# Peptides against a protein of PDB entry 6D0Y, part 165

Target 1, 225 residues: chain A of PDB entry 6D0Y
Amino acid sequence: ETEDHLESLICKVGEKSACSLESNLEGLAGVLEADLPNYKSKILRLLCTVARLLPEKLTIYTTLVGLLNARNYNFGGEFVEAMIRQLKESLKANNYNEAVYLVRFLSDLVNCHVIAAPSMVAMFENFVSVTQEEDVPQVRRDWYVYAFLSSLPWVGKELYEKKDAEMDRIFANTESYLKRRQKTHVPMLQVWTADKPHPQEEYLDCLWAQIQKLKKDRWQERHIL

## One batch from the design tools (peptide; made by RFdiffusion4, then SolubleMPNN)

Design b2_p25_2_s1 (from b2_p25_2, 14 letters changed)
Fold by OpenDDE base, seed 5:
Structure b2_p25_2_s1 (fold): chain B 225 residues (1-225), chain A 25 residues (1-25)
Amino acid sequence: as target 1 above (225 residues)
Amino acid sequence: SSAEEARKIAEEMLKRLEEEKKKLE
């Protein structure tokens, strides 16, 4: 009964209420914290599930995890580990749509102080480093670049504020790759659904142009979202 | 494990994401 109740609370957070969203999130974080001694595994599973299956509530759940992490730092770490495992499983299963969303989710967790900026930079360095491997098909190289670029609307500002030099190197490597790669349609890639300033361009080139514009305007969302 | 250990593990997993992916393939 309690487990079912927790599921309902987690799934319905952010819906219409007489209270503010922030108040509801704080309240839920408190409830979850109190139940961790008895239902940690269940709560962990539920949070991973909604993080994966409810993309429309990305910022709600990243904020919730951030609040919970502030209350229980150990649990926050376990959540991140679980999400990384899920990302690996998604990649293994060739579920690239889920994988890219998970990367975006993890990216926003940086803003919520759940993941350290240097760790996210290191992750993106690993992604872009795939472009230098000859034994990896271009379609996969393109996906890793896409995963990186498509996550920057959520974390680019934070990463450049704290790791500008490292980010510049990643950008330089990305630009170099984009110039030398063969331009073809990649089914597993998706165009950013918000403003398309360059619809005539190939998907990845278009995204690159969007991100460059966003960066130029200090990561203000009006240029992308 | 301690909170600090959990964070270290998580951070290391992020850094080694690509290597681990290759192992799973």
Scores: peptide ipSAE 0.030, ipTM 0.510, DockQ to the pose 0.018
Fold by OpenDDE base, seed 3:
Structure b2_p25_2_s1 (fold): chain B 225 residues (1-225), chain A 25 residues (1-25)
Amino acid sequence: as target 1 above (225 residues)
Amino acid sequence: SSAEEARKIAEEMLKRLEEEKKKLE
């Protein structure tokens, strides 16, 4: 395979085909595995790129990475490391929309057996711990809570099945913060979607309420997405 | 293994997110 051909294969996966999506993904994973000895860096970069730029194909690429990880565990580890670096870079660049998508992507990788549940819990613990820092602006504290809560539709069920006690602690800390935070306009949290808009001052409270309902419903999605 | 090392590094990077953020404030 050439570099250009690999780009085409990765970018076009999931398009209409005579074969099932699962079959296509398995096939592509095999192709990529075979090409890793020669094109590992390119494949790594491509996968990171589509992960952050094509949010509409989230589950396609997380599944692909999961299949590839099963074939080559070393590459899976390198991919996760690269994604973490990208997340840090997005935050440094103040690209908060990209950052939240990356967190969501990482969250779904737990379901694909690429990231261990304890690692994701640790990430969320780190996020929510920011709320306990008084020297950090509230706008940033709010974003970390948003990033955590908005990712739970993808991974909440798995995390509670594996780490219920730790998740309960995170929830308790989140609730405590939301009760004491000042409600003001936060441009950082202005995420425009096709969904009904929420008042800026009540956005996190509304999201919290929805997540609480989702948890109550055993993480069966009915009203958030 | 190399994979375990990579994952360990990733985990450590996650733990340092808050520290790096503070430097950017």
Scores: peptide ipSAE 0.025, ipTM 0.528, DockQ to the pose 0.017
Fold by OpenDDE base, seed 2:
Structure b2_p25_2_s1 (fold): chain B 225 residues (1-225), chain A 25 residues (1-25)
Amino acid sequence: as target 1 above (225 residues)
Amino acid sequence: SSAEEARKIAEEMLKRLEEEKKKLE
């Protein structure tokens, strides 16, 4: 296939088809694998781009990457590196919405066996540890907590199944921070493709309450976050 | 393997993300 054809295939995956989504993803993974020798860099760039720009297809592309990772473990690793680089770039550019989505994307990659659960736990530990730093503005501390909590609908179940003790510690630290933080409205903390919290309730507190409910329900999603 | 090295690098990048961010701010 040509580079343009690859772009079309990747961008249009998940659209209406006579075949199941799973079948289409398997087929596409096979095509991409076959073309890696000639178009590895292009495929990597394309996947990073659609992962970043098409949040509505998050699970589609994480699944695709999971399939590719299973076929080519090296490529999976390179993709994760690229996504982490993109996350760093987003943070450098103060693109917090992109950054939080990338965290969510990486979170779902755990479910697709691309990222190990301990690695994601370590990331979240690092995020929540920012709340203990005095040289960082609260808005930054709040963002890291937000990034953590807002990603849990995608990965909370897996992380608690694999690392329940560590997750409980992170939750305890999060709760402690939320109790002692100054309650303010921060414009950068917005709901991404979800219903807004009650206007009379501080967003992080509202999000925390919803996550607690999810946890209580054993991560069976019954709430809109 | 190259895959293992790539993943290790990725993990290291994740661990240092917050540190690098603070330095850039």
Scores: peptide ipSAE 0.024, ipTM 0.543, DockQ to the pose 0.018
Fold by OpenDDE base, seed 1:
Structure b2_p25_2_s1 (fold): chain B 225 residues (1-225), chain A 25 residues (1-25)
Amino acid sequence: as target 1 above (225 residues)
Amino acid sequence: SSAEEARKIAEEMLKRLEEEKKKLE
């Protein structure tokens, strides 16, 4: 397998095929596993790139990484490390849209058994803890809350199943913060559209309401954020 | 390094994300 061929295979996964997507992903995982001895670094870079730049294929690539992790656990760990480094770089560059997407990507990796649920809970605890700091601007506090809430559609069910008590504490802290914060329009939080979802509510309050509804519905995916 | 070590490092990095963010500001 050549490097160019690997790039093509990874980038084009999910396109129309006579076979099911699941079958194609399993096949690709097998190909990638076989080529790791010779092209590990290249494959790692490619997967990180598509994970970052192709948000429309989030579930495809998280599934692929999950399958590959099952085949090569060591590589899975290296991939997670690389993604964490990328997240740090995004934050350093003030690329909040990329950063929040990376958090969602990592969140879905919990479902794929690449990241442990307790680790994700710990990350979210750190996010929400920012709201308790006096020297942090509200815009930063709002972003961390947004990053947390916007990831829950992907991982909320799993985290509550595994760490319900800790999640309840995070929710309580989040609710407390939302009640005491000033309602403002923050462009950095308008990730999906330039408009507010509901004119009668502040964006973050609206998101909170949606997440609360999801929680009440036992995280059944009946709602689209 | 072993797979377990790699994962532990990654998970620890996740846990310290807030702290790292502040350092980068």
Scores: peptide ipSAE 0.026, ipTM 0.534, DockQ to the pose 0.018; fails the geometry check

Design b2_p25_2_s2 (from b2_p25_2, 15 letters changed)
Fold by OpenDDE base, seed 4:
Structure b2_p25_2_s2 (fold): chain B 225 residues (1-225), chain A 25 residues (1-25)
Amino acid sequence: as target 1 above (225 residues)
Amino acid sequence: SAQEEAQKIAQQMLEEQRKEELEKL
């Protein structure tokens, strides 16, 4: 396979096909595995790129990575490490938009058996612990809570199934923070969704309510967040 | 087999490494 061909295959996966998505992903995973000896670095970079730049295909690429990880666990590890490095870089650069997608991607990798649930819980514990940091901008605290909450649609079920007590603690800490945080910026961060009859709310409060409902519904999504 | 055991150990090490990297965030 040529590098250009690999790029095309990776970028186009999940598009309309006569075959099932699962079949296509298995096929692609096989192709990529076979080409790792020659194109590992390129494949790694491509996967990292699509993971962060194509959020609409998040579950497609997490599944693909899951399949690759099953075939080549070392590669899966290198991918996770690369994603974590990218997340760290995004955070350092205050690129919150990229960072949140990376967190969501990593979260869904739990479902794909690439990342262990306890590890993800630990990461979220670290995120929520930022709310306890002193002398930091609230935007930082808010973002980590946002990153946590906004990732739960992808991984909340799995984490609660395996680490319910720890998750409850994280939720309690999150709730506590949301109650005490400053909301003077509410007018700028108000969310109104016509599809859901709810009052104008600050975004994090709205998200919290959505996640609480999702949790109550046993993580069965009835609507797209 | 010895190879299977080595692979299991390697996988465990990689899992722990992934855990450690995530816990650093």
Scores: peptide ipSAE 0.180, ipTM 0.764, DockQ to the pose 0.019
Fold by OpenDDE base, seed 5:
Structure b2_p25_2_s2 (fold): chain B 225 residues (1-225), chain A 25 residues (1-25)
Amino acid sequence: as target 1 above (225 residues)
Amino acid sequence: SAQEEAQKIAQQMLEEQRKEELEKL
């Protein structure tokens, strides 16, 4: 049946093929566009599902959505709205692992021309503003900072190119928060060589250092974060 | 053309809608 076929196509995109990934994505985007009049809701649900459940294919599905958005801008908007709803639901359910991944997914949609850079900056401003909330657990403040910082590998370059002043302000606020927050001892995110032992560092401080290095390197990744 | 202008306006409205949704997170 056609619905099962669509599910198969969406789930299997990015697998080994005789064609390039780009060609396969363009082909799939064309197929999905043609079926939108009859299966929009199904396609939307499928895309949201694979986006949420297949983190290893993040860039594949953001690219696919970018292609679909270019073909049908309204559908792209409906997808973004659905993902935002899912993010809100994840936060309400205290599913922070899913939530942070959804933030990264939305971040990469900026590169795919689905979400405008100023809109993403505004979202991150809202996230970092949580650090200023009174009478809330530090874990809440920490999570929003973590969600922001952990998304920058996907979108930091684009945001600094277009909104450098605003991003610098967000960074300054983040740095200020990290200096004043209560710290706990956790393993470092990066593996250090045995020849150069480093003291144990708090996880957000470690992530901050990595992001600062990435920024210094003009957002060109040299190592896996 | 009038059609082109209408399409531009529609796109701007959709962009603003996406912006509003993200800003409310």
Scores: peptide ipSAE 0.163, ipTM 0.755, DockQ to the pose 0.019
Fold by OpenDDE base, seed 2:
Structure b2_p25_2_s2 (fold): chain B 225 residues (1-225), chain A 25 residues (1-25)
Amino acid sequence: as target 1 above (225 residues)
Amino acid sequence: SAQEEAQKIAQQMLEEQRKEELEKL
C-alpha cells in the first residue's frame, strides 16, 4: 500500500460503512500491522496527527491504537511516547487546549489497555501535586486541576474500579485546593439555562460539581458534559 | 519456556517505561 492510501484509510475510519465500526477498526489494525515493517514511522506520524487534530474521533483512534498495541506492543509504546512528547511540547508552547485534549486522549488509552491504570493515577497525582507548588501563578495550578477533572469522564470509572483509595486521595486534595483558591467572578461565565438561572459559579467549581455528580452516578454519563 | 519468560520480561520493561514517561509529566 502507498503512503497516501494509508493516510486515507486512517483519516476515513469511522465513516459510514456496511460493516460495524469494530470490524472496520479490526480490519484497519490488520492492514497497519502488516505495513509496519515498511511504514512504521509514517503510520506513527499519521496516528499522532489524527489523534491530535480530530478530537471528535477520540474513541475511534484510541480503540485503533488499542488494537495495534495488542498486535504489536512495541508500536503501542512508541505511540504513547510520541503522544507524551507532543503533550510536553504543547505545554512548553503554552498550547493548553491541545495539552488538555492530549491528557484526555491518554486517559482513554487506559480503557483501551494501552496505558495501565496505576500509571494514569500516578500522572494525575503529579498533576494535582502542582496545586502545592509555591510561587507559581494560580493559572498553572488551575490548569492541572482542570486537565485532571476534564479527563475523568473518559477514565474515572476504570481508575476508581482499580485504584479507589488513591483516587479518593486525589479527590480530597483537589477539593481542598478548590476551597482555598482565589475565585475570580467573571460575569461572562454565567451559564443561562432556559428554565432556572443558576448562580454564577466559577468554571472549576462548576466542573467539580459535575464530576462529583458523575462519581455519585457511578460514572454513568447521563448528561453531555 | 525461556522464550515466553523473555517476552514477559520485555513487556514488563516496556510497561515500566510507559509508566516512567507518564510520571515525568
Scores: peptide ipSAE 0.163, ipTM 0.754, DockQ to the pose 0.019
Fold by OpenDDE base, seed 3:
Order: C-alpha cells, then structure tokens, then sequence
Structure b2_p25_2_s2 (fold): chain B 225 residues (1-225), chain A 25 residues (1-25)
C-alpha cells in the first residue's frame, strides 16, 4: 500500500546512499508534497512519530520538515501544532526526557525556517518566567530552566543574531534565579583528580557555565577530541 | 499582483497562528 511505502521512505531517510543527504531529503520532500492531497493525515502522523522516536536523526527530520514547509506552508504549520500538542502531552504525563527533546526539536526548527525566531524567544520567555511563580515546587522551576538552557546549543546563535536584547533579558533572569535557588549537595557525586578532589558541580550550575562559555565562543561548539 | 499580496497576507496569518500556539506552552 502507498501508506506503507511512505512509512518506509520516511523511516529510512538518511541511510547510506549514492546520493547526498541533501539531495535525498529534497527528493523525499517532493514525494511527500505530491502525496499530501491524498495522504496528508498519514504523512503528518508519520513525521511526528519519527521526530519523537528517533532522536539520533533530529537534524535530518528538522531539515526534511523545513523543506516540506517551504513547499507547503500550511502543512508545516500543522506539523508544528502537532509537535506542540505532543510536548504538552509529555509534560502532563511527567515524561520530562521526551519533553526536553521536543523542545530541542522545536528549537532546531527555527534554523530550518519553520518556526520564527521571535516565536521561539517568546516561548523561552514563558519558560524562564516559571522561575517567578510562587508556591510551586523548585523542580518545576528547575526543569523549565534546564529545557531552555539545554536547547541553546541548537538555536542560541540564531536567536542572538535576531533578538539579542530579548535573549539578554532571558539570560539575566536565568542567572538571577540560579543565584537564589536552593542547591542540593550530593557527597557521593564527586569529581576526583589526581591533584585536587572537588565536589561535582550542581547540574544546572554546570549547564549554565557551559552555555556561558558557548555564548562567549560565539555559539561555536568545541568538540572534545 | 493582488494574488501575491493575498498570499503574503495568508502567510502572515499562519505565522501568527504558529506564534500563538508556542506562546500557550
């Protein structure tokens, strides 16, 4: 059936081929566009599924969606709506690992011209605003900060290029929260060097330091050799 | 053309819809 064929094409994209990945993605986008009149709902469901379940192919599928969005802007919007709905469902189900991944996926969609930079900035403003909520568990505040910071490797450069003032405000609010939040000491989680033992840095503080360094390095990620 | 202008308006409306959905998170 045509539906099974579409599933195979979508799931196998990015595998070894005689053609470049870019060419394969462009070709697949064309095939999917042509089939949208008859199989829109199926294609939408398939793309949402692989986007969620194949994190190792994040950039492949964000690129594919970007290409498809350029061909059919309405479909791109429906995809974003579906992904946002999935994110909400993940949060409701307390599936925080899936939720943070979906935030990263949405973040990379900015680079693929599917989501506008101002919209992503607004989302992150909302995330960091949770730190100002009263009478809520700190774990809630911490998670939204984590989701924001952990997504910046994928979108920080683009957001600072287009919305530097707004991003600086978000960073200032984040820094303020991190300074005032309660920290948990875990004696068993220590980093030991031959010359100087030291406690493992708290995970959000560690992430913050990494992101600050990344920002300083103009969002160019350094690969550990 | 009038058609091109209409398409621009439609696209802007869709962009705003996407923005609204993201802001509701």
Amino acid sequence: as target 1 above (225 residues)
Amino acid sequence: SAQEEAQKIAQQMLEEQRKEELEKL
Scores: peptide ipSAE 0.175, ipTM 0.758, DockQ to the pose 0.019

Design b2_p25_2_s3 (from b2_p25_2, 15 letters changed)
Fold by OpenDDE base, seed 5:
Structure b2_p25_2_s3 (fold): chain B 225 residues (1-225), chain A 25 residues (1-25)
Amino acid sequence: as target 1 above (225 residues)
Amino acid sequence: SAMEKARKIAEEMLKRLEEEEKKKL
C-alpha cells in the first residue's frame, strides 16, 4: 500500500503541479527519507528503475538522488552501486544504448554531489584507455570514446573546473585515437547534436566537433538537453 | 558524516568499476 504510493510519487515527480519542481523534489526527498528505515530496498529499486526507464527525467532523478544523499544517509552510495551493477549487466548483454545512458546518468550525479569529480575523471581515463587495447574490434574502442564524449554535455563543465589538466590529457588521447582510427559507421553509436547531424560526417568525428565547440563555449549550452 | 560516507562509498564503487575495466585491457 505504502509501496504503491511511493511508486506513484516517484514516477510522477516533475509533472504539472501548482508548486515548483524544486519544491516538489524537496518534498519528495523528505517523504522518501522518512520511509527509508522501512522501505529502503523498495525505494532503491524504484529509483533505479525510473532512472533506467525514464531517460527524459534524467535531471529530475539525479537531483532527487542528490537531495537524498544530502540528508545524512549512505543511500547515494547504494544507489551508485546499483547503477554500476546495471551498467555492467547492460554491457554484458550488449545493450550499449542503455549502457551509455547509464554513464550519462552517473555523470550528472557529479553535479548533484553524489559522485566526486576525481572519480568520474578516473572512470573516463579508463574508458579512453580502452583505445590502446590490441586485438579487439574497433567498435569496442569507439564505444568507450563515445560513452566518454557523449557524457560531457552533462559533466564537462564540472570536470574542467576541478580537473582541467587531467581532462586535457584525456582529450589529447581521444584526439590521437580519432586521428588514427578507421572511419566506420556503427548503428549503436548515435551522435549528440544540437543541430541536425551532418550526413557526410563520421559519427565520432561529428561528436568530437560538437564537444570541441561546447568546450569552446565554456560548456554553456544554448538549450537544455 | 553519513553524507561523507555515502560519497566515499560512491567513489569506491566507481573504483571497482574502473578495476573491472582494467582487467579487460
Scores: peptide ipSAE 0.025, ipTM 0.556, DockQ to the pose 0.018
Fold by OpenDDE base, seed 1:
Structure b2_p25_2_s3 (fold): chain B 225 residues (1-225), chain A 25 residues (1-25)
Amino acid sequence: as target 1 above (225 residues)
Amino acid sequence: SAMEKARKIAEEMLKRLEEEEKKKL
């Protein structure tokens, strides 16, 4: 395969075809595996690019990486390392929108058996630890909590199944922070909920409440309003 | 939905965060 052809294949996966998505992904995984000896760096770059720039295809590409990881474990590791580097770069560049998508992508990679649950727990521990930083803007603390909480719909079930005690600790720390933080008084940062007694809540409080419901309901998304 | 609204709020919050960080540089 040519580099241009690989790019086309990777970018177009999930588009309408005569075959099932699963079949197409398996086929693409096979093609990519065969081309790794010659185009590993290119494939890594392409996958990282689509992972961060095409959030609408997140599950497609996490699945693809999962399939590739099953075929070539070393490549899976290299891909994760590349994604972690990209996350660090995004954070360094203050590209928080990209960063949160990357965290979600990594979270879903746990479901695809590419990232081990303990590793993701460690990442979230690091995120929540930011709440303990001194002399930093609250918005920074809030973002890391947001990044953690907003990723749990994808990975919370798996993490609690394997690391319940550690997750409970993270939750306790998160709850403690949310109770002591200053709430924003900007109207645009408030969300309306159908739940009584708090019809209007600050975003993080609202998100926390939703995550608590998910946790209570064994991480079934039907409870998200 | 509440979640959709929350996402929009989050986007604005993140935008504000980016702007504030840029001002500190």
Scores: peptide ipSAE 0.061, ipTM 0.656, DockQ to the pose 0.015
Fold by OpenDDE base, seed 4:
Structure b2_p25_2_s3 (fold): chain B 225 residues (1-225), chain A 25 residues (1-25)
Amino acid sequence: as target 1 above (225 residues)
Amino acid sequence: SAMEKARKIAEEMLKRLEEEEKKKL
């Protein structure tokens, strides 16, 4: 297949079809697998691109990567490395919106058996460790906590099932940070939407409460984040 | 495994990222 054709296939996956999404993904995974010898770099690049630019298709592409990883064991590793590089670049560019999408994407890759639970735990440990950094802007600390917490809907269940003790430690550290952080100095993180049934509050506190509830509900999605 | 190596590399990259960001501040 041509590179252009691959791009079209990757970009259009998940669109309305006569076949099930699962069937389409399996079919596409087969096509991509066959083309990896010739177009691996292109496929990697395309998948990284759609991962960061099409957040609405996050689960579609994580599933696709999972299927590809199952077919080609090394592909997932290369893809994750590419995603981490992209995450690094996004952070360097202060593109925090892209960065958080990438973290969520990586989180969902755990469910797709591309990333091991311990590795994701380690990533989140690194994120939460930023809260212990001295002489850094609180916004930095807040963002990494946000990136962690906002990703838990996609991976929290799996991580607690496999690494409950480590996750509890991360949660304790997060809670400790949230209690000691200055809220009055972070107006940009306030929830201003009048349509929310909860009082005006700081977003991280709200998110924390939602995640605590989600955890209590055994990670059954009952809340819209 | 190759996968585990890749994951470790990714973790190291994240660590380096944090270190670089600390230096930038």
Scores: peptide ipSAE 0.026, ipTM 0.584, DockQ to the pose 0.016
Fold by OpenDDE base, seed 3:
Structure b2_p25_2_s3 (fold): chain B 225 residues (1-225), chain A 25 residues (1-25)
Amino acid sequence: as target 1 above (225 residues)
Amino acid sequence: SAMEKARKIAEEMLKRLEEEEKKKL
């Protein structure tokens, strides 16, 4: 069945091939586009599934969706809607591991021209606003900051190019929160570095420092040991 | 790598978050 064939193609993309990954993705996008009139719902479900279950192929599938969106704009929109719904469901179910991966996936979709930069900025504003919530566990506040910061390697460059003022505001709010939050210094939440000049740091503080460095480096990732 | 260690720490943090949120339900 054509449906089974599509599933196979989608699941196997990025595997060893004689062709370049880019060529394979373009080819697959063409195949999927041609089948959208008959199998849109199936293709949508498949892409949502692999996006969620195969985080190791994040950039492959975001690129694929980007290519599809360029060919069929409506499909791209429907896919984003489905992913946002899944994110909400994951958060509701307290599946925060899945949720953070979905946020990263959505973040990379900005680079693929599927999601507009202002929309992603708005999402991150909402995340950082959780730091202002009263009567909630600090770990909740920390997680939303984590979700924001940990996604910036995927989208920070684009967001600062398009919405630098808004991003600076989010950064200021984040910095303010990180300075005032309680540091429990739980050993299991501390990064131990063998290199002497670097003290043991709480992960969120460490991540903040890394993101600040990344920002300083104009969002060009350097190999972090 | 330090990054891998940081990731593991983050995963632990997420588990704690899940536990805290479950207590509220």
Scores: peptide ipSAE 0.037, ipTM 0.628, DockQ to the pose 0.015; fails the geometry check

